# Peptides against a protein of PDB entry 4BOS, part 132

Target 1, 163 residues: chain A of PDB entry 4BOS
Amino acid sequence: PVLTRTVVPADNSCLFTSVYYVVEGGVLNPACAPEMRRLIAQIVASDPDFYSEAILGKTNQEYCDWIKRDDTWGGAIEISILSKFYQCEICVVDTQTVRIDRFGEDAGYTKRVLLIYDGIHYDPLQRNFPDPDTPPLTIFSSNDDIVLVQALELADEARRRRQ
Target 2, 163 residues: chain A of PDB entry 4BOS as posed
Amino acid sequence: PVLTRTVVPADNSALFTSVYYVVEGGVLNPACAPEMRRLIAQIVASDPDFYSEAILGKTNQEYCDWIKRDDTWGGAIEISILSKFYQCEICVVDTQTVRIDRFGEDAGYTKRVLLIYDGIHYDPLQRNFPDPDTPPLTIFSSNDDIVLVQALELADEARRRRQ

## One batch from the design tools (peptide; made by RFdiffusion4, then SolubleMPNN)

Design b1_p27_2_s3 (from b1_p27_2, 11 letters changed)
Fold by OpenDDE base, seed 1:
Structure b1_p27_2_s3 (fold): chain B 163 residues (1-163), chain A 27 residues (1-27)
Amino acid sequence: as target 1 above (163 residues)
Amino acid sequence: PRPITPEEAARKSAEVAELDARFYASL
């Protein structure tokens, strides 16, 4: 079993496309971004006490309008929201630092998904099996730490190739 | 995983966002 990267389009919505890919079991659908952006805006708007200027860097209303644009980038706020919405841990392995940032790790979720991030672009990760009849896996047990080691190895290799 | 309702997500997202906010600068 090998952890592999599926390159999604660099169209400013790579985070949303990547999350959709892994939570849907390996479905590439770049057209999912507009609906996911609206979902983020709805959730942000629903809790202005927490999603304040201190958290968002702008007013709640401005952020909602901003994230719904097709050319703005999602970040930790979006990942945190999507982790809760899909009830899974989202692990982001960073090729620049070769570390894993875990979102939702203390929420008690039984499942985790993995993304790879290079400082600008997000891609989804999947486990491929030697048996061609066994489909790739994108949803892992939250107790599967082997996949985290594999993600770090993949990130380290990516860093060595590009830097 | 199956999605939850936006209302439930909003409630739960606040707690995880607080814990994960420290990673925002690195993303």
Scores: peptide ipSAE 0.032, ipTM 0.679, DockQ to the pose 0.056
Fold by OpenDDE base, seed 3:
Structure b1_p27_2_s3 (fold): chain B 163 residues (1-163), chain A 27 residues (1-27)
Amino acid sequence: as target 1 above (163 residues)
Amino acid sequence: PRPITPEEAARKSAEVAELDARFYASL
């Protein structure tokens, strides 16, 4: 089995497209972004005490209006929210540092998904199998540490190619 | 995984949002 990335469009919504891809078992749907942006805004609006200006960098209402725009980028806040919504750990391997940032690691989820990040763009990761008739795997056991090692190796190779 | 309600997600996201300050700062 080999871990590979699927390049998604760089259309300002790559984070949402990538998350949707992995949590839906490998479905590429760039059109998912508007609804996912609305979902994030709904969740943020539902808890103004936690999602305060201190956390968001802007008022709750301003953030909700901002994230629903089609040209604004998602980041750690959105990943955290999506991790909780989909009840899975989201692991982001960073090609700039060759590190894995784990979101939801302390929540006790049984599943994890993986993204690769280069400081600007997000792509989803998947495990391919030798049998061509076996579909790629995007949802892994939270006990599967091998996939994390493979993600680091993939990120390291990506870093070398960019330099 | 089965998605949860926005209210449940908001509560759980509070804990996750505090993770990995390095990653957040790098954005």
Scores: peptide ipSAE 0.034, ipTM 0.676, DockQ to the pose 0.043; fails the geometry check
Fold by OpenDDE base, seed 2:
Order: C-alpha cells, then structure tokens, then sequence
Structure b1_p27_2_s3 (fold): chain B 163 residues (1-163), chain A 27 residues (1-27)
C-alpha cells in the first residue's frame, strides 16, 4: 500500500474538488465546487452569531457572497465547515513545512481524509493497493496514524523536489 | 460519508474553529 496524490485542477476551487474527491471515495468532479460553495454559504448564513465578522474577516453576508464566487479560495474556515458537514477529520499535510494540520481532531469522528497543500493548491490523497482490482482508499480510520506518517513522507518528497 | 444537515454543521463549528486557529493564521 502506498499513499499517492491525485492532481486536481488549479482553478481556485481545488480545495472543494479535493474534499469532494476524498469524501466521495475517489470521484474527481471539478464541477462540484459551485454546490459546495453554496453549502458553505448556507451554513455560515445559518449561524451569524458564531460566524461573526471577527471570524470571517468580513460581514456574514459579505462572506456568503464572496465564497460563492468562482474565483475565491477556500481555506481553514471552509475546511472546518466541511469537516463538520461530512463528519470526518480533514488532515492537511503541508509540503512547505512537512507538517500536518488536523481539522476536526477533537470532534470524535471515526473517519479521516487527507489533503496535500503547498501554500496555494490543494490535492487529495489516496491509498493505492497492490491488488489492481482493489480501488484506492480515500477514507481512513481516525485511528490510522500510519497514513499520517505516509502523508509526511509524501510531503517531504514533494518538498525535496522543490529544493 | 453521510453528511449532516447544514444546521447541525453550523452548531458544531465552534469546536473546530478554535482548534484550527493556528492553521488559519498561517494561511
């Protein structure tokens, strides 16, 4: 078994595409972004007390309009929201620092998914198996820390390639 | 995985937001 990266388009919606890929078991669908953006906006709009200007950096309404644009980037806020929505830990391995940031780690989710991030672009990660008839795995046990080690190794390799 | 409702997701967001602050600041 080896952890591998699937490159998704760098079209400003790579986060959404990547999350969709992993939570749907390895389905690449860049057209998912508008729907996911609307989902996030709906969630944010539903709780203006929590999703305040202090959290969003703009008013609740402004954020909702902003995130629904096709040229705005998703980040930690969106990852946090998607983690909750899909009820899974989202682990982001950063190739710049070779560190993993875990979203939803204290929520008690039984599942985790992994993304790789280079500072501007997100890609999904998957575990490939030697058996060609066994499909890649994108949803892991939240107790599977081996996959985190593999993600760090993958990130380290990516970092070295840039050096 | 099976998604929760938007309302439920919003309600549970506080815990995640606090934990992820360090990452958000580094973006």
Amino acid sequence: as target 1 above (163 residues)
Amino acid sequence: PRPITPEEAARKSAEVAELDARFYASL
Scores: peptide ipSAE 0.029, ipTM 0.652, DockQ to the pose 0.056; fails the geometry check
Fold by OpenDDE base, seed 5:
Structure b1_p27_2_s3 (fold): chain B 163 residues (1-163), chain A 27 residues (1-27)
Amino acid sequence: as target 1 above (163 residues)
Amino acid sequence: PRPITPEEAARKSAEVAELDARFYASL
């Protein structure tokens, strides 16, 4: 088994496309972004006490309008929300720093998914199997630390290519 | 996996947002 990267479009919605890909078991659907943006806005709007200006960097309403735009980028806030919504740990391996940022790590989720991030673009990660009849795996056990090692290896290789 | 309800997500998101606040500047 080998961990591989699936390149998704760089259309400002790569985070949403990547998350959708991994949580849906490997479905590439760039058209998922508007719905996911709406979902996040709905969740944020539902709890203005928590999602304050201090958390969002702007008013609750301003954030909701902003995140629903087609050209705005998702980040840590959106990942945190999506982790909770899909009830899975979202692990982001950063190729610039060669580290993994884990979202939802203390929530007790039994599943984890992985993204790779280069400072600008997000892509999903999947495990491919030698048997062509076995579909790639995108949802891993939260106890599977091997996949994290493999993700770091991918990041190391990416960093070396830039040097 | 099956997503939780928006209400549940809001509650859970608050929890994970607090736990993962240290990563906000990096992503």
Scores: peptide ipSAE 0.030, ipTM 0.663, DockQ to the pose 0.042; fails the geometry check

Design b1_p27_2_s4 (from b1_p27_2, 13 letters changed)
Fold by OpenDDE base, seed 5:
Structure b1_p27_2_s4 (fold): chain B 163 residues (1-163), chain A 27 residues (1-27)
Amino acid sequence: as target 1 above (163 residues)
Amino acid sequence: PRPVTEAEAAEKSKERAELDARFYASL
């Protein structure tokens, strides 16, 4: 079994596409972004005490309108929200630093998914199997730390190759 | 959505990083 990267379009919505890919078991659907952006806006709007102007740098409503644009980037806020929504740990390996940011690590989720980030683009990660009849795996056990090691190796290789 | 250019990506990356820094500090 080998951990591999699936390249998704660099269309400003790569985070949403990548998250959708891994949580849905390997379904590539770039058209998922508008609804996911709406979901983020709904959740942000529902908790103005937590998602305050002090955090957002703009009013809660302004952020909601901003994230619903098709050309704005999601980030840690969106990953955190999506982790809770899908009830899974989302692990993001950064090729620039070769570090993994874990979202939902203290929530007690039994599942984890992995993304790779290079500072300007998100892609999903999957485990491929030698048996061609066995489909790739995108949802891992939260106890599977081997996949985290494999993700770090993949990121380190990407950094060495400047990709 | 249209593809992102290198210049656009740099600005969006910076904007997102600054935004997320406040979020991380709140956790």
Scores: peptide ipSAE 0.513, ipTM 0.888, DockQ to the pose 0.894
Fold by OpenDDE base, seed 3:
Structure b1_p27_2_s4 (fold): chain B 163 residues (1-163), chain A 27 residues (1-27)
Amino acid sequence: as target 1 above (163 residues)
Amino acid sequence: PRPVTEAEAAEKSKERAELDARFYASL
């Protein structure tokens, strides 16, 4: 078993495409972004006390309109929301720092998914098996710490290659 | 949407980093 990266398009919506890929078991669907952006906007709008101007740098409504554009980037806010929505831990390994940021780690979820991030682009991670007839795994046990080690190794190699 | 140019990516990266910094600080 080896952890591998699936490169998704750099079309401003790579975060949404990557999350969709891992939570749906390895389905590549770049067309998922508009609906996911709308979902984010709905959730942000539903909690203006938490998603305040102090956090967003703009009004709640302005952020909702902004994130629904097809050329704006998702980030930590979107990942945290999607973690809760899909009821899974989202682990992001950063190739620049070789560290993993875990979203939803204290929520008690039984499953985790993994993304790799280089500062400007997100890609999904999957575990491939020696048997070619066994489909890749994108949803891991939240107790599987081996996959986190493998993600760090993958990120370290990517950093060395300037990727 | 169209692919982002390297210059645009740098600006978007900076914008997103500043936004996310406020979010992390609020936790």
Scores: peptide ipSAE 0.509, ipTM 0.887, DockQ to the pose 0.874
Fold by OpenDDE base, seed 1:
Structure b1_p27_2_s4 (fold): chain B 163 residues (1-163), chain A 27 residues (1-27)
Amino acid sequence: as target 1 above (163 residues)
Amino acid sequence: PRPVTEAEAAEKSKERAELDARFYASL
């Protein structure tokens, strides 16, 4: 089994596309972004005490309007929200630092998904199998730490190729 | 939307990093 990267478009919505890809079992659908952005805005708006101006750097309403734009980038806030929404741990391996940030790791989710991040772009990760009849896996057990090691190896190789 | 340019990426990455830094600090 090999962990591989599926390159999604760099269209400002790569985070949303990547999350959708992994939680839907490997479905590439860049058109998912507008609805996912609205979902984020709805959840942010629903909890102004947590998503405060101190966190957002702008008013709750301003952030909701901002994230619904088709040219703004999702980040840690969106990942944390989507982790809760999809009830899965979202692990992001960073190729710049070769480190993994885990979102939802303490929530008791049974599944985890993986993204690779280079500081400006998110892509989904999947496990490919030697048997061509076995479809790629995008949803892993939250107890599968081997996939995290594989993600680090992939990120390290990516870093060496770019630098 | 159109692909992100290098200049746009630099600005957006900076903006997002600053935003997320506050969020990470709150966790």
Scores: peptide ipSAE 0.508, ipTM 0.889, DockQ to the pose 0.894
Fold by OpenDDE base, seed 2:
Parts: C-alpha cells; structure tokens; sequence
Structure b1_p27_2_s4 (fold): chain B 163 residues (1-163), chain A 27 residues (1-27)
C-alpha cells in the first residue's frame, strides 16, 4: 500500500474539498464548500465566548460573514471545527516544514484522516492498494502511526522536489 | 469560485497565518 495525494482545485476552497474527500471515503466534490462554510459559520456563531474577537481579530459575526465568502481561506479554526463535527482526528502534513499538525488528537477519536499542505494549498491523502478491486482508503485508525510516517515521507519528497 | 492567483495566494496565506496564530495561542 502506498500513500498518495489527490490534487483538488486551487479555487480558494481546497481545504473544504479536501476534508470532504477524506471524511466521505474518497468523494471528490468541490461543490461541497458553500455548505461547509455555512457549517463553520454556524458553529462559530454558537460559541462567541470561545470564538472571541481576541482570537478572530474581528467580531464573531464578521468572521462568520467572512468565512462564508467563496474567496476566503479556511485554516486551523475550520480544521478544528470539522474534526469535532466529523468526530475524527485530522492530521495535516506540511511540506514546507515536514511536520504534522494533529487536530483532535486528545479527543479520543478512533478515526484519522490526512491532508497535505504546502502553505497555500490543501490536498487530501489516501492509501492506494495493489489490488485493483480494493478502493483507496482515506479513513485510518487513530493509532495507525505508519500512515503518519508515510505522510512525512511524502512531504519530505515534495520538499526535495522544490529544491 | 475562480482559481487563486499567485499574488492573491500570498496575501491570503499571510492573512490566514496571522489569524491561525492567535487561535493556536489560545489552545
């Protein structure tokens, strides 16, 4: 089995597309972004004490309006929220630093999904199998450390290609 | 949504990084 990257469109909503892809078992649907943005806004609005202006740099309402725009980027806030919503650990491997940020690591989730990030773009990761009858896997066990090693290897290779 | 240009990607990346930095600090 090999961990591979599926390139999604660089249309400002790559994070949402990528998360949807992995949590839905490998379904590419760029049209999912508007609804996912609304979901984020709803959750942010529901907890103004946590999602405060001190964190957001703008009012809670302003952030909700901002993230619902089709040209704004999701980030750590969105990943954190989506981790909780989908009840899974979301691991993001960064090709610039060759490090993995783990969201939901202390929540006790049994599932783990992986994204690869280069500083301006998110893509989903999947495990391909040699058996052509076995579809790629996007949802892993939260104790599968091998997939994390594979993700780091993939990121390291990506970094070397840029050198 | 339209594809991201190189120039706007740099600005959006910076904006998002600054935002997320505050979030990380709050955790």
Amino acid sequence: as target 1 above (163 residues)
Amino acid sequence: PRPVTEAEAAEKSKERAELDARFYASL
Scores: peptide ipSAE 0.512, ipTM 0.888, DockQ to the pose 0.889

Design b1_p27_3_s1 (from b1_p27_3, 18 letters changed)
Fold by OpenDDE base, seed 1:
Structure b1_p27_3_s1 (fold): chain B 163 residues (1-163), chain A 27 residues (1-27)
Amino acid sequence: as target 1 above (163 residues)
Amino acid sequence: SSARRAALLALPLEEQRRLLEAEAAAA
């Protein structure tokens, strides 16, 4: 089995498209972003004590208005929220540093998904199998540390290719 | 899953928060 990258559109919603892809088992839906943005805004609005200005970098209301725009980028805050919502660990491998940032690692989730990040763009990762009739896997056991090693190898290769 | 997402979004906002927090704590 080989861990591979599925290139999603290089638009301002690549994070949402990538997360949707992996949590839905490999469904590419570039139109998912508006709903996911609204979902995040709703969750943030529901907990102003936790999602404070210190965390958001702006007021709760300002953030909600901001994230619902179709031209704003998601980041660590949004990944954290989506990790909680989908009840899975979201692992982001960075091609610039060849490091993995794990979101939700202490939550006790049984599942993990993986994204690859180049500093500005997110793509989803999937495991392809030698048998072409076996569909790719996007949801892994949170105990599967081998997939993390494979992600690092993939990121290192991407860095070498300047991708 | 899409089913989970749809089910949660159909609930009142405060109920959504409650369930997410409870599930996170129980995980």
Scores: peptide ipSAE 0.016, ipTM 0.487, DockQ to the pose 0.022
Fold by OpenDDE base, seed 2:
Structure b1_p27_3_s1 (fold): chain B 163 residues (1-163), chain A 27 residues (1-27)
Amino acid sequence: as target 1 above (163 residues)
Amino acid sequence: SSARRAALLALPLEEQRRLLEAEAAAA
């Protein structure tokens, strides 16, 4: 099996598209962003004590309005929220540094998904199998350290290609 | 702490990495 990258559109919603892809088992749906943005806003609005202005950099209400715009970028806050919502560890391998940032690592989730990040753009990762009848895997065991090694290798290759 | 973790998560990933590495080096 080989870990591969699926290139999603380079738009302001690449994070959401990528997360949706991996948590839904490999479904590429560029139209998922508005719904996911709304979901994030709903979660943030529901807990103003935790999602404070100090954390958000703006008022809770301002953030909710901001994240629902189609031209605003998701980042670590949104990844953290989506990790909690989908009850999975979200691992982001960075091609610039060849390092993995693990979101939800201390939550005790049994599953993990992987994204690749170049400092600007997010793409989802999947495991392809030699058997063409076996669909790619996007949801891994949180104990699968091999996939993390493969992600690092993939990121290193991407770095060498300046991708 | 939970507050510290949340604050870190509010930063860009590169900034998070930089701060964590700096903290580890200083520890």
Scores: peptide ipSAE 0.024, ipTM 0.501, DockQ to the pose 0.029
Fold by OpenDDE base, seed 4:
Structure b1_p27_3_s1 (fold): chain B 163 residues (1-163), chain A 27 residues (1-27)
Amino acid sequence: as target 1 above (163 residues)
Amino acid sequence: SSARRAALLALPLEEQRRLLEAEAAAA
């Protein structure tokens, strides 16, 4: 089995497209972004005490309006929210630092998904199998550390190519 | 540092890009 990267469109919603891809088992749907943005906004709006201005960097209402725009890009806040919503650990391997940032690592989730990030763009990761009739895997056990090693290898190779 | 990484990740991706580009230009 080989961990591979699926390149999603480099639009303003690559994070949402990538998350949707992995949590839905490998479904590429760039049109998912508006719904994903609304989902996040709904969650944020539902808990203004937790999602305060201190956390959001703007008022709760301002954030909700901002994230629903089609030209705004997500970050750790959005990933954290999506991790909680989908009840899975979201692991982001960074090709610039060759490190994995784990969201939801202390929540006790049994599942994890992986994204690759180069500082400008997010892409989803999947495990391909030799048997062409076996679909790629995007949802892994939270105990599967092999996939994390493979992700680091991908990141390291990407970093070397840029040097 | 871990603190810097955390701070960057908390920003919108486009802002992260701007900061990284600025750092690269200043290096």
Scores: peptide ipSAE 0.019, ipTM 0.445, DockQ to the pose 0.046
Fold by OpenDDE base, seed 3:
Structure b1_p27_3_s1 (fold): chain B 163 residues (1-163), chain A 27 residues (1-27)
Amino acid sequence: as target 1 above (163 residues)
Amino acid sequence: SSARRAALLALPLEEQRRLLEAEAAAA
């Protein structure tokens, strides 16, 4: 498909690297994770009523200390937080199920970004153009349903290749 | 707990989100 995958390092910060890549317009920065972890911790700490133990599975303070570690993985709650922070829908296509989870779908954002997920690893997605002078697109209109179809096609291809 | 968090993160994203939403609604 026209949509392509940029493979980021398979470290414990692949989610943060992938999100940073797409929201910054295609900037690969594997060193972005520490600051993004601190950002998430600050957001969580600022609203203990919303980010309760029921959501976090641990106390607010314990979560903040945990997420700031360089060896902990991000997941659904971190994606939700980043979606709200960057004011965009984050769409994650799962290669295991060939389905898309849309974070921030009810927020009315005008922009969407896409990640691909294989059960443990996240990678960013981008649209490449035939014109070599046109840079890849990572930020799409929330009305662009074609990119979602392309993401599903890419996930289906990945599933066939067992990745 | 850390064990609970690890187990949650090991699930597919949709399952993670569903569980978090359910817990939030129950709180």
Scores: peptide ipSAE 0.020, ipTM 0.552, DockQ to the pose 0.043

Design b1_p27_3_s2 (from b1_p27_3, 14 letters changed)
Fold by OpenDDE base, seed 2:
Structure b1_p27_3_s2 (fold): chain B 163 residues (1-163), chain A 27 residues (1-27)
Amino acid sequence: as target 1 above (163 residues)
Amino acid sequence: SRERREALLGLPLEEQRELAEREAAAS
């Protein structure tokens, strides 16, 4: 089994496309962004006490309007929200630092998904199997630390290619 | 899934979480 990267379009919604890909079991749908943006906005709006201005850097309403724009980028806040929504740990391996940022790691989720981030773009990761009849896996056990090691190796290789 | 997302839209955050947890337990 080899962990591989699926390159999604380098648009303003690469995070959403990547998350959708992994949580849906490997479905590439670049048109998913508007719906996911709306979903995030709805979640944020539903809990203004938690999603405060201190957390958002802007008022709750301002954030909701902002995230629904087609040209705003998702980041840590959105990843955290999506982790909670999909009830899975989201692990982001950074190719610049060769580190993994884990979201939802303390929530007790049994599943994890992986993204790779290069500083300006998110892509989903998947495990490919030697058997051509076995489809790639995008949802892993939260106890699968091997996939994290493989993600780090993938990131390290990516970093070396940029040298 | 799309159906799951649509079912959760509009619900309070806590209810969304509870529903998600129930679905996870059933799967």
Scores: peptide ipSAE 0.018, ipTM 0.481, DockQ to the pose 0.022
Fold by OpenDDE base, seed 5:
Structure b1_p27_3_s2 (fold): chain B 163 residues (1-163), chain A 27 residues (1-27)
Amino acid sequence: as target 1 above (163 residues)
Amino acid sequence: SRERREALLGLPLEEQRELAEREAAAS
């Protein structure tokens, strides 16, 4: 079994495409972004006390309008929200630092998904199997630390190649 | 942890927001 990167389109919605890919078990659908943006806006709007200006960097309404635009990028706050929504830990391995940022790590989720980030672009990670009849895995146990090691190795190789 | 997560919302988020705003302005 080998952890591999699936390159998604380098558009403003690569984070949403990547998250959708891993939480849906390996479904590549770049058209998912508008719905996911709306989902995030709905969640943020539903709890203005939690999603305050201190957290958002802007008013709740301003954020909701901003994230629903098709030309704005998702980041850490969106990952956190999606982690809670999908009830899974989202691990982002950074190729620039070769470090993993874990979202939802203290929530007690049993599932873990992985993304790779190069400072601009997000891609999903998957585990491929030697048996061609066995489909790739994108959802792992939150206790599977082997996949984290493999992700770090993948990121280290990317950094070495300046990718 | 929540504290760790909130710390991650800082510089990386602002950088991405800035990029997004520049992209929007260029469109």
Scores: peptide ipSAE 0.019, ipTM 0.397, DockQ to the pose 0.039
Fold by OpenDDE base, seed 3:
Formats: structure tokens, sequence, C-alpha cells
Structure b1_p27_3_s2 (fold): chain B 163 residues (1-163), chain A 27 residues (1-27)
């Protein structure tokens, strides 16, 4: 079994494309971004007490308008929201630092998905199997620490390639 | 599909979460 990276388009919606990929079991759909943006905006708008200006860095309404634009980039806030929505940990391995940032780690989720981040671009990660008839896995047990080690190894290799 | 996603967004948030969770688990 090998953890691999699927390169998604380097557009302003790479985070959404990547998250959609992993939570849908490996479906690459770059056209998912508008719906994902609207989903996040809807979640944020539905709970202004939780998604406060203190958390968002802007008013609830301003954030909702902002995230629905086709030229704004998703980040930690959006990852946190999507983690909560899909009820899974979202683990982001950073190729610049070779560290994993875990979103939703204290929520008690039983599943996790993994992204790789280079400081600008997000890509999804998947576990491939030798059997070609066995589809790759994108959703892992939250107890699967091996996949985290593999993600770190993948990130380290990516860092070395860029150096 | 895009149609399914659009339909999803038209549902109450709780139903969206449940549906998304089931779909994620099935994937």
Amino acid sequence: as target 1 above (163 residues)
Amino acid sequence: SRERREALLGLPLEEQRELAEREAAAS
C-alpha cells in the first residue's frame, strides 16, 4: 500500500476540490467548488453566534459574501467547517515544514481524510493498493496512525524534490 | 453529480450533514 497524491487544478478552489475528492472516495470534480462555497456560506450563516466575527475575522455576512466569490481561497476556517460538516478529521500535511495539522482531532470522529499543502496549493491524498481492482482509499480510521507517517514521508519527499 | 449537490444545498443543514456523512461513509 502506497500513499499517493492526486494533483488537482491549481486554481483558487483547490481546497474545495481536494476535500470533495477525499470525502467522496476519490472523485475528482473541479466543478464542485461553487457548491462547496455555497455550502460553507450556508453553514456559517446558519450559526452567527458560533461563527462570530472573532472567529471569522470579518462579519458573518461579509464572510459569506467573500467565500462565495470564485476568486477567494479557502484555508483553515473552511477546513474546520468542512471537518465538522463531514464529521471527519481533516489532516493537512505541509510540505514546507513536514508537519501535520489536524482539524477536528478533538471531536471524537472515527474517520479522517488527508490533504497535502505546499503553502499555496492543496491536493488530496489516497492510499493505493497493489490489486488494480481494489479502488484507492481516501477515508481512513482515526486510529490509523500509519497513514499519518506515510503522509509525512510523502511530504518530506515532496520537499526534497522542490529543493 | 452537480444536480445532486444542488439538491443537497436545498435541504436543511441537519439533513445535509446526515446525507453527506452517509455518502462519505459509503465512499
Scores: peptide ipSAE 0.021, ipTM 0.469, DockQ to the pose 0.027
Fold by OpenDDE base, seed 4:
Structure b1_p27_3_s2 (fold): chain B 163 residues (1-163), chain A 27 residues (1-27)
Amino acid sequence: as target 1 above (163 residues)
Amino acid sequence: SRERREALLGLPLEEQRELAEREAAAS
């Protein structure tokens, strides 16, 4: 099995498209972003005490309005929210640093998904199988350390290409 | 375990790879 990258559109919503892809088992749907943005806004709005201005960098309402724009994109806050919502660990491998940021790692989730990030763009990662009748895997065990190593290998290769 | 994962990711990439390959071969 080989871990591979699926390039999604660079349309300001690549994070949401990528997350949707992996949590839905490999479904590419660039049109999912508006709904996911609304979902995040709804979650944030529902808990203004937790999602405070200190966390958001803006008022709760301002954030909700901002994240629902089609030209804004998320980072750690949005990934954390999505991790909680989908009840899975979200691992992001960074091609610039060749490091993995894990979100939800302390929540006790049994599943993890992986994204690759180059500093401005997110793409989903999947495990391909030699058998063409076996669809790619996007949801892994939270104990699968091999997939993390493979993700780091992908990131390292990407970095070498830029040197 | 989480401790194992953290230790693994703290190793040089080549060592991580070798360890992963050994574990995969043993399974």
Scores: peptide ipSAE 0.010, ipTM 0.356, DockQ to the pose 0.018; fails the geometry check

